# Peptides against a protein of PDB entry 4GMN, part 163

Target 1, 375 residues: chain A of PDB entry 4GMN
Amino acid sequence: RYANITLLALVTLASIGTDFQETLVKGNQGSRESPISAADEEWNGFDDADGDAMDVDQKSSSGEDQEEDYEEIDVKEDDEDDDDDSITSEMQADMERVVGADGTDDGDLEDLPTLRELIQTAVPQLIRLSNLPIDSDESLTIQSHALSALNNISWTISCLEFANGENANIHNAWYPTAKKIWRKTILPILEADSADLKLATQVTSLAWAVARVLHGETPTDGNPHRKFISLYHSSKQQAGGNSNSIEEPEDPFQGLGVKCIGVVGSLAHDPAPIEVNREVGVFLVTLLRQSNNVPPAEIVEALNQLFDIYGDEELACDKEVFWKDGFLKHLEEFLPKMRTLTKGIDKRTQPELRTRADEALLNLGRFVQYKKKHA

## One batch from the design tools (peptide; made by RFdiffusion4, then SolubleMPNN)

Design b2_p19_3_s4 (from b2_p19_3, 14 letters changed)
Fold by OpenDDE base, seed 3:
Structure b2_p19_3_s4 (fold): chain B 375 residues (1-375), chain A 19 residues (1-19)
Amino acid sequence: as target 1 above (375 residues)
Amino acid sequence: SDNRLFFDRLARERYRLSL
C-alpha cells in the first residue's frame, strides 16, 4: 500500500519533469517563430569573418524526375486537446515564468514556487530513495523510479540556458543540489560496480544531465571520468558476448555508450583538471581512430564533445592537450572516415542519425579548418 | 503510451533554450 503510493508519487514526479521539459520546449518554440534549423546550430568557429566558399563540385547526376505524386495525406491535426490534467495551474504558471523571466540574480525561487519545492523538497527525498539498501524487488523498483524522476528533473533543468548569467536564480538553487545528486546518488551506484546494465544506463543518464550543468566543476572525487570510461568498455564487452544483445534502444542516441561519452565529455570542460581533460580527450580521439567498431551515434557524440571541449583557444586545455597531444592530426585523418560513415547511414530508416551525422561532418570540416588557421 | 523517460532527447536538441 505505501509502496504503491510511493511508486505513484515517483511516476508523477518523473512525469512532471517530462511535462516541464515539453512546456519549456513549446514555450521556447512559441517565442522563436523561426524553427531553429539544424543549419543555425552549425559550429562557426570563434573568429572566422572570411567565409571561403568551398566549391563542392556537385556532379549533377541527372536522376530522372519521377514525379511521384505525393498524395497530400491531409493529416487532420485532430487537435485532441488531451487536457493532460497532470500539469497543475501552478506548474504551468511556473513554466511560463521560467520561459519569460529576466533572471533576477537572487538565488531566490520565490517567483517559482513549484520549481522551488521540486528542488528543495522533492529532489532530496528522491536522493534518499535512490540510495536505499537494495534488499528486495520492491527496493530495486523504488530506486529505479527515483533515478528516473531525478533524471527527468535534471535533464529539464540542464536545458535552461545558464550562459551569460541567464536563469541565475535557478542555476544557484540547482548547483548545490546537482552536486548532492552526484555525491549521494551517482558516485555510490558507480562504486557498487553492479553488472546491472539497466541501472548503469539510468545512473549514466542522470550523470550526463547533472554534468551538463556542472561541467568541469563536477566533483572529481574518485576519478568519475575513469569509472564512466570503464563502464563504456565493460558495456561493449557484455554486448559482444551475449547473443541476447539487449535490443539496442530504438533511439541510437539513448545507448549507454552515447551516455558515457556525454558524461565524460561534460566532465572534461574547463575548469576540469588538465589530466582529466587529457584522459577524456584521448578516450574520445581513440573512439574516432577505432570508428569501424563504434556505433555512428557514439561517433557523433564524441565529435560534438571534442568541439565543445576544444573550441575555445583561450582555454588551457587547447595548448596543454589539444595541440600538445596532436589531436588536430587525428581529426584531419578522421574526416574521410566520417564522410564514409555519414554516407552509409540510410536517410529513410535513420533520418535523425543521418541529420546529426551530416551536421557533425560539417562541423568537423569547419573545426579542422579553424584549428589549422589558429595553429 | 510508454512514458519514455526523457533520457537524452535534449542532449540531441542542442537547443540552448536561450530564454
Scores: peptide ipSAE 0.022, ipTM 0.688, DockQ to the pose 0.104; fails the geometry check
Fold by OpenDDE base, seed 1:
Structure b2_p19_3_s4 (fold): chain B 375 residues (1-375), chain A 19 residues (1-19)
Amino acid sequence: as target 1 above (375 residues)
Amino acid sequence: SDNRLFFDRLARERYRLSL
C-alpha cells in the first residue's frame, strides 16, 4: 500500500513536472511572436554588456543544518483524480506568470505558491526517497521514480532565464535546493559505481539539469567532472561490445554521451576552478579531433558547450585555458570536418539533428572569426 | 510515453533559444 501510494505520488510529481515544462515551452513560444528560426540566432560573441554577475552577497547565514525532522507527510487518501488537473492548472498559472513577468518585478515566491511547494516541500522528499537503501526491486523502482521527478522539476527550473537578475527570487529559492540535490542525490549515486546504465543515464540527466543552473558553482567535491568523463568513455566501450542494440534513443540528443557532455560543459563555466575547466575543455576538444567516431549529436553538444564556456574573453578561462592550450587552432581545423558531418545528416530522416548541426556549424564559423579578431 | 525523453528535448530547445 505505502509503496504504491509513493509510486503514484512520484508518477504524479513527474507528470506535473512534464506539464509544467510543456507550459513553459508554450509560454516562451508565445512571447517570441516570430519563430526566429533557431538557425537565425547568430552567436555574436558576448559583447561586454555589463553582466552584473549577481554579486549574490553571500551573507554567510550560517544556516545551521537544521536536520528538519521531515515529518512523514500523512498522504491523506483524498480524491486522486481531481488533484492532478488542479495542480497542473495552478502550475500552468505560475508558469504563465514566470514567463510573462518582465524580469524587473522581483515577485516574491509568495506569488508562485505551486513552484514554492514544489521546491520547498516536494523536492526534499524526493531527495529522501532517492537516498533510500537499495535492498529490493521496490526500492530500486522508488529511487528511479524519485530521480525521474527530480529530473523533471530540475529541467523545468533550468528552462527559466536567470541571466541579468531575471527570476532572482526563483533562482535564490532553487540554488540551495539544487546544491542539496547534487550533494545528497547525484554524488552518492555516482560514487556507488553501479554497472546500471539506466540509473547512470537517470542521474546524468538530473546532473545536467542541476548543473545548467549552478554552472561553475556546482560543488567540486569528489571531482564529478572526471566521473562523468569516465562514464562517457565507459558507455562507449559497452556500446561497441554488445551487439544488443541499445536502441539508440529515437532522439539522438537523449543519448548518455550527450548528457555527459552537457553535464561536464555546464560544470566548466565560470567560476569553476581553472583545472576543472581545462580538463573539460580538453575532453570536448578531443571529441572534435576524434569526430569520425563520435555521434553527430555529441559533436553538436560539445560545440555548444565550448561556445558557452569560452564565449566571454574577460573570463580567466579564456586566457588560462582557451588561448594557452591552443583551442582556436583545433576549432579551425574542425570547421571542414563539421561541414562534412553536417552535410552527411539526412534532412528527411533526422530533421532536428540536421537543423541543430547547421546551427552549430554556423556558430562555429562565427566563433572562430570572433576569437581571431580578439586574439 | 517515457516522460524523461520529453524533458531533455525541451530544455535543449530553450537553452538554444536563450543564447
Scores: peptide ipSAE 0.023, ipTM 0.682, DockQ to the pose 0.098; fails the geometry check
Fold by OpenDDE base, seed 2:
Structure b2_p19_3_s4 (fold): chain B 375 residues (1-375), chain A 19 residues (1-19)
Amino acid sequence: as target 1 above (375 residues)
Amino acid sequence: SDNRLFFDRLARERYRLSL
């Protein structure tokens, strides 16, 4: 009885985290339905599909009108709008305020009561539930649902703008809680060295969401970047050995390898210790050098992380790591490989992966040109 | 300056809700 109520509450909190994200997206971008996973699925990041590919107006010459009469199969979407009215009027009101709030109040969420209760009341309970002794399948299920709820909440918050002091009230409220999630939930599970790749994937997703807000201010205790690098390598070794490969997620960007790269990339940002930055930077550059054996989605993520880490020439890591360790040469040598890799992705079967690879290729060219100009 | 803003924007566009 209590377990079923706890599970229902955890599923509801996971749903609330997803719905909060959906309504933020809908309120800001209008009707682009990114297919966010059903209420029972973990949200694992934005599909970067809506990156405005600057349409370089190549005037395509007049190719002949072969009217292939594609019969519009009028699939009447019976919009059974099962308006799962999961978005409370209070959540919607909080979201309208998040979009409008001049972030003047230092961590006061008086105007954001739902978000306040999520951060102050719900998250501490989820942290507690994620740390229960595992003694039964029921305790494993509770941990999984607590991690899913923490994931969805943490991802949603990580999608808010915090640059230039935007949403400072939310940032200030979340920051100490994010550090608690890291120290109380993420680190203990990483230290347990479980062979459970499902649990490892959930924790790595949560770690990425948390690290996207904390960046280089993420606690360095126990060298978590090395654990995620180790997890990356261990996941690749297991996939090669057992024909019972855990079904690689249908989405290439939901893979444990991508999530590991996202975490360690986020951990390497300023003000991370230069040695942490170096170890991560060398890991990422090594993936590019070994790109023939690396999934394209992991290459895209590794490039994006390298751009974010080393995009600022004023940071200590630019001089002490990027230039000192000769990363520019490796990026230049990778450009022709990236062009080949990107062109090898079929737009019909993997449209998102192709779009993100085309973007990453464009940005790699720009980044290399930038670094050469600022050498 | 302008190139930093480009990568910061790119990081924003990839990972943040465009508020």
Scores: peptide ipSAE 0.030, ipTM 0.685, DockQ to the pose 0.167
Fold by OpenDDE base, seed 5:
Order: structure tokens, then C-alpha cells, then sequence
Structure b2_p19_3_s4 (fold): chain B 375 residues (1-375), chain A 19 residues (1-19)
């Protein structure tokens, strides 16, 4: 009885985090994409629809009119008006204020009561629930749902703009909580060295969301970047041995390998210790050198992380790692391989992966030219 | 430089909900 109420509350908190994200996304894109079934989907990344697809005017002329008679499968709309009022009018009003707020720098969320209660009341309980002793399938289920709720909340907050002092009140309220999630939830689960790939995927997704806000200010205690690099390699060894296809997630960007790359890339940003930056940079460049055995989505993410880490010539890591360790040569040697990889992705079967690969290829060319000019 | 602004923008845009 208490478990079912706790599970329902955790599912509701996970749905609130997803609905918050969807409302931010819909507010941006103006397109009503169909509501994803809110109850079971962990948000694991943002789909950038805002790729300015340069209209390459391919005049493909004469496709003949094959009238394929699509039989109307009369799907009876059972109008179960489940008014899942998951988005409260107060939450929607907080969303509108987050989008429009010239935020005060004081970390006060007086004007954002739903977000305040989420950060100050809900998240501390979720951290507690994610740290319960696992002694039953029920406690494992509670941990999983608490991690899912923390994931969805953390991802949603990581999509807010914090540059130039935007949303400074939200950033200042979230920052100490994000550090608590890292120290109290993420690190203990990573240290437990569980063979549970589902739990490892959940904690890695949460770690990525948290690290997208904390960047190089993420606590370096226990060398978490090495734990995620180790997890990356361990996941590849397990996938190669068991013919039980862990169904590769239908989305290639939802893979544990991509998530590990996203975490370690985020951890390597300034002001990360130069040794942490170097170990991550060497890992990412090594993936490019081994690209024949690496999924395309992981190559795209690794390139993107390399651009973000080393895009600023004023950062200590540019001189101390990028130039000292000769990364430019590896990136330049990878350009022809990236062109081949990108051309090998079918636009019809994997349109998103192809779009992100075309972008990463373009950016790799620009990045190499930039670095050659500033050598 | 125009290229630095481009990467700083890409880093932001590539996961930015353009609010």
C-alpha cells in the first residue's frame, strides 16, 4: 500500500519533469507533436529540430501517381477522456515565467512556486529514495522511479539558458541541489559497481543532465570521468559477448555509449583539472581513431564534445592539452573518415542520425580550419 | 573571432531549447 502510493508519486514527479520539458520544447518549436506517453518515457536527450536544413533544391522530376489505396483502419477512438491534468495551471504559469523572466540573481524562486517546490521539497526526497538500501524488488523499483524523476527534472533544468546571467535565480537555486544529486545519488551508485546495465544507464543519463549544468565545476572526488570511461568500455565488452541483443534503443542517441561520452565531455569543460581534461580528450580522440568499430551516434557526440571543450583558445586546456597532445592532426586525419561515415547513413531509415552527422562533419571542417588559423 | 562566437553558439544551440 505505501509502495504503490510512493510509486504513483514518483511516476507523477517523472511525468511532471517530462511535461515541463515538452512544454518548453513546444513553446520553442510551435509544432504540436503528439504527446509522448508521459508515464514510462525517461527523457534522455533533446532532439534539435532547429537544424536550418539548407534547401538543396534537388529537382527530382517525375514520380508517377501510384494511388496506393490506404485502407482506413477504423481505430475506434475510445474517448477515455483521462483528463490527466498533469500540467497544473500553476506549473504552466511557472513555465511561461521561466521563458520570459528577466531573473533576479538572488537564487530566490518566489515568482516560481512550482519550480521552487520541485527543487526544495521534491528533489531532496528523490535523493533519499534513490539511496535506500536495495533489499527487495520493491526497493529496486522505488530507486529506478526516483532516478527517472531526478533524470527528467535535471534534463529539463539543463535545457534552460544560463549564459550571460539568464535564469540566474534558477541556476543559483539548482546548482547546490545538482551537486547534492552528484554526491549523494550518482557517486554512490557508480561506486557500488553493479552489473545492472539498466541502473547504469539511468545513473549515466542523470549524470549527463547534471553535468550539463555543472560542467567542469562537477565534483572531481573519486575521479568520476574514469568511472564513466570504464563503464563505456565495459558496456562494449558485454554487448559483444551476449547474443541477447539488448535491443539497441530505437534512437541511436539513447545508447549507454553516447551517454558516457556526454557525461565525460561535460566534466572536461573549464574549470576542470587539466589532467581530467586530458584523460577525457584522449578518450574522445581515441574513439575517432577507432571509428570503424564505434557507432555513428557516439562519433557525433564525441565530435560535439571535442568542439565544446576546445572551441575557446583562451582556455588553459587549449594550450596545455589540445596543442601539446597534437589533437588537431587527429581531427584533420579523421575528416575523410567522417565524410565516408556520414555518407553511409541512410537518410530514409535514420534521418536524425544523418542530419546530426552532416552537421558534425560541417563543424569538424570549420573547427580544423579555425584551429589551423589560430596555430 | 567570428569562429569562437560560432562554437560558443553551437555549444549552446545544439542542446538549447531556444527559449
Amino acid sequence: as target 1 above (375 residues)
Amino acid sequence: SDNRLFFDRLARERYRLSL
Scores: peptide ipSAE 0.031, ipTM 0.687, DockQ to the pose 0.158

Design b2_p19_4_s1 (from b2_p19_4, 11 letters changed)
Fold by OpenDDE base, seed 3:
Structure b2_p19_4_s1 (fold): chain B 375 residues (1-375), chain A 19 residues (1-19)
Amino acid sequence: as target 1 above (375 residues)
Amino acid sequence: SFLDENEISRLDGRLFYQP
């Protein structure tokens, strides 16, 4: 009874995190009306080619249509008002404020009471539930749902703009909580070295969401980047041995490998220690060198992370890692491989993977040119 | 920066929610 109420509350918190995201994404898309210039593709009218009338004479078999009087079962449309009351009017008002608020520097979230309660009351309980001793299938279920709720909340917050002091109140409230999730939930689960790939995928997804806000300020205690690199390699070894159909996640970007790359990439941003940056940069460049055995989605993510980490020549990592370790040469040598990889993705069967690969290929060409100009 | 010179809008709006 209490377990079912706790599970329902965790599912509800995970749903609220998803719906909050969808609203934030819709709100941010409304402000980024970059006019897609409708290129007037002049519809050159296809000419009326007179294709001849093959008169195939197929015969007349007179099957007696027995009009079976199908009684119209008057399916009462019970208007189940799916009161998808998943989002309270107060939550929706908080979401609208987050999308519309000029960042009032009041770190107290006074104007965002639902988000405040989510961060201050719900997340600390979710951290506790994610750290329960695993003594039963019930405790595993509770941990999984607590991790899902933490994931969705953390991802949603990670999609807020925090550059230039935007959403500073939310950033300031979230930052200590994000560090707490990292130290109390993520690190202990990673250190337990569980062979559970589902749990590893959940904790790595959460770690990516948290690291997208903390970046190079993510706690470096116990070298977490090396743990995620190790997890990446371990996941590849396990997938190769058991022909148990790990249902390739229908989404190629939801794979544990992509998530590991996203985490370690985020951890390597300034002000990360130069040695952490180097180890991650070498890992990412090594994936490109070994690209024949790497899923296309992981290559796309590895490229995006390399552009973010090394896109600024003013950063210490540009001189001390990018140029010193000769990364430009590896990126330039990878260009023809990336063109082949991208062209090999079917636009009809994998349209998103193709679009993101076409973007990453374009950006790789631009990045190589940029770095040659700023050498 | 690379981002400033190239006006690179990433389509990275895809969020990795767990259902």
Scores: peptide ipSAE 0.303, ipTM 0.838, DockQ to the pose 0.554; fails the geometry check
Fold by OpenDDE base, seed 1:
Structure b2_p19_4_s1 (fold): chain B 375 residues (1-375), chain A 19 residues (1-19)
Amino acid sequence: as target 1 above (375 residues)
Amino acid sequence: SFLDENEISRLDGRLFYQP
């Protein structure tokens, strides 16, 4: 009884996190629609094909007016307003405020009561549930659902803009909680060294969402970047042996390899220790050098992480890692390989992967030019 | 920065939800 209520509450929290995302994604798409100027392609008119008027004869057959009494079947439209009540009017109002609010620096969420309760009341309980002693299949199920709920919440928050002091109230409220998720949920699971790839995928997804907000301020205790690099390599060794049993996720970006790259990339951002940055940067550049054996989605993510980590020449990692370790040469040598890789993706069967690869290829060309200009 | 000189539109809007 209590377990079923706990599971239902966890599924509901995971769903709320998903619905909150879908609305944030829809809201962010509306702002990036630059009006595609409808180029007035002059639609040249269809030529007047001479349609011969065939005379269809008017034969007057007097069909008898059988007034079939159509019984008006009063179809009660039971408006089952399936009010997909997944997004409460209060949640929607909180979302509209998040998109529009000049965030106060105080970390106060007085104006965001739903988000406040999610961060301050729900998340601390989910952290507790994710740390239960695993002694039964029921405790494993509770842990999995708690990780899914934490994942969805953390991902949703990680999609808010925090650059330039935007959403500072939300950032300041989330930041200590994100560090608590890292220290209390992520690190203990990574240290348990479980052969469970499902659990590893769940914790890696959560770790990426958390690290997308904490960046280089993510706690470096226990060298988590090396654990995720090791997990990446271990996942490749297992996949090479059993081609039949890993349900490759239908989405190539949902793979454990992509998630590992996303985590370690995020961990390597400023103000990460230079040696953490170097170890991650060398890992990412090594993937590009070995690209013939790396899935295209992992290459796309590795490129995106390299652009974010090394996009600012004022950062210590630019001089001490990017230039010192000769990364520009490796990126330039990879450019023709990326063109071949991207062209090899079928637009019909993998439209998203192709679009993201075309973007990453464009950005790689721009990044190489940028770095040559700022050398 | 590279981001300031280049409009990097990233399609990073797809969140990694667990079903």
Scores: peptide ipSAE 0.307, ipTM 0.840, DockQ to the pose 0.621; fails the geometry check
Fold by OpenDDE base, seed 5:
Structure b2_p19_4_s1 (fold): chain B 375 residues (1-375), chain A 19 residues (1-19)
Amino acid sequence: as target 1 above (375 residues)
Amino acid sequence: SFLDENEISRLDGRLFYQP
């Protein structure tokens, strides 16, 4: 009974995080109406040449149409309007305020009461639940749901703009909580060295969401980047041996490999220690060199992370890692491989993967030109 | 920065929700 109520509350908190996302994504899509110029190029009609009417014979076999009277079983869909009004009107109002708030820098979410309660009251309990001793299938289920809720909340917050002091109140409220998630939830699970790839995927997803806000200010204690690099390699070794395919997620970007790349890329941003940056940069560049054996989605993510980490020439990592370790040469040598890889993705079967690969290819060309200009 | 000189539209709109 108490477990079911706890699970329901955790599922509700995870749903709240998801619904909060959909509204943020819809809000951001409304501003990013770059006009896809439908170049309706009028493809001028090819002339219908006169091809001969071959007379294929009319064999008339009269198959008797037995009208099998399928009784329409009127399955009353009881539309139980599960008004899963999981999005409270208060949450929608908080979201509208987040998109519009010239935030006060005090970290007090006075005008965002639902988000405040989520960060200050709910998240600390989720951290506690994720740290329960695992002694039963029930405790494993509670941990999994607590991680899912933390993941969805953390991902949602990571989609807010924090550049140029935007949403500073939310950033300041979230930042200490994000560090607490990292230290109390993520690190202990990573240190437990569990062979559970499901748990590893959950914690890696959460780690990416947290690291997308903390970047190089993510606690470096215990070299977590090396743990995620090790997890990346271990996941590749296991996938090659046991054809117990953990069903490759239908979405190529939801793979553990992509998540590991996203985490370590985020951890390598300034002000990360130069050695952490170097180890991550070498890992990412090595994936590009070995691209023939790397999933396309992981290549796309590795490129995006490289652009983000090394896009600013004023950062210490540009001189001490990018130029010193000769990364430009590796990126330039990868351009023809990326063109081949991108062209090999079927637009019909994998439209999103193709679109993101086309973008990453475009940005790779631009990035190589940019770095040559600032050499 | 590379981001300042290039209007990089990132398709970062996908979040990695757990069901």
Scores: peptide ipSAE 0.307, ipTM 0.840, DockQ to the pose 0.603
Fold by OpenDDE base, seed 4:
Structure b2_p19_4_s1 (fold): chain B 375 residues (1-375), chain A 19 residues (1-19)
Amino acid sequence: as target 1 above (375 residues)
Amino acid sequence: SFLDENEISRLDGRLFYQP
């Protein structure tokens, strides 16, 4: 009984995170739809061509009147009450307010009661549930669902704009909670060194979502970047040995390798320790050098992370790592390989992977030019 | 920054939801 209620509550919390996302994505799409000026292309009216109705006269046959008395089977429509988990009017109002807040409304979290309760009440309970002693299949299930809910919430929040002081109230409320997720959920699971690849994938996804907000301010205690690099390598070794293909997720970007790259890339941003930045930068550049054996999605993510980490020449990592370790040369040498890789992706079978690879290729060319200009 | 000098449209909208 209590287990089922806890699982239901965890599923509901994961759903809330999804519904909140869908609303944020719709709102962000609506804001990026600058009104395409309705060019008054006069829809030239379809000319009603008078096509002659041919009079086909066909005659014949007299088939008999069998009155089969079909008994009306009164099929009671069982009203399956689709418990359409209708977004509460308060939740919808919070979503509309977060989406509709032009970056001038330093809205108080008082105006976001659902999001406030999610961050301040629900997430601390999810952190507790993710740290339960694993002594049963039930406790493992609870941990998995708690991690999924934390993942969805953390990803949703990580997709809010926080630049220029936008959503500063949400950022300020989330930031201490994100650090708590890191220290209380992510680190203990990473320290346990579990051979469970499902758990490793869940915690790595959550770690990426959290690190997308905390960046280089993510706690460096215990060198978690090395654990994710180790996990990356371990995942590649296991995939090569057991033909029990963990079904590579149909989405190339949902792979554990991509998630590991996303985490370590995010951890390496300023103000990360230069040693952490260097170890991550060397890892990412090494993937590009070994690109013949690296999935295209991991290359795309590694490039995007390199652009983010080293996109600012004012940062200490630019001088102390990027230039000092000769990363520009490796990026320039990779450019023709990236062109070949991108062209090898079928637009029909993998349209998104191709689009993201075309973007990453474009940005790689621009980044090499930028770095040559700012040398 | 590189981001300021380049109109880098990030397709950053991908959320990695767990089912």
Scores: peptide ipSAE 0.306, ipTM 0.838, DockQ to the pose 0.596; fails the geometry check

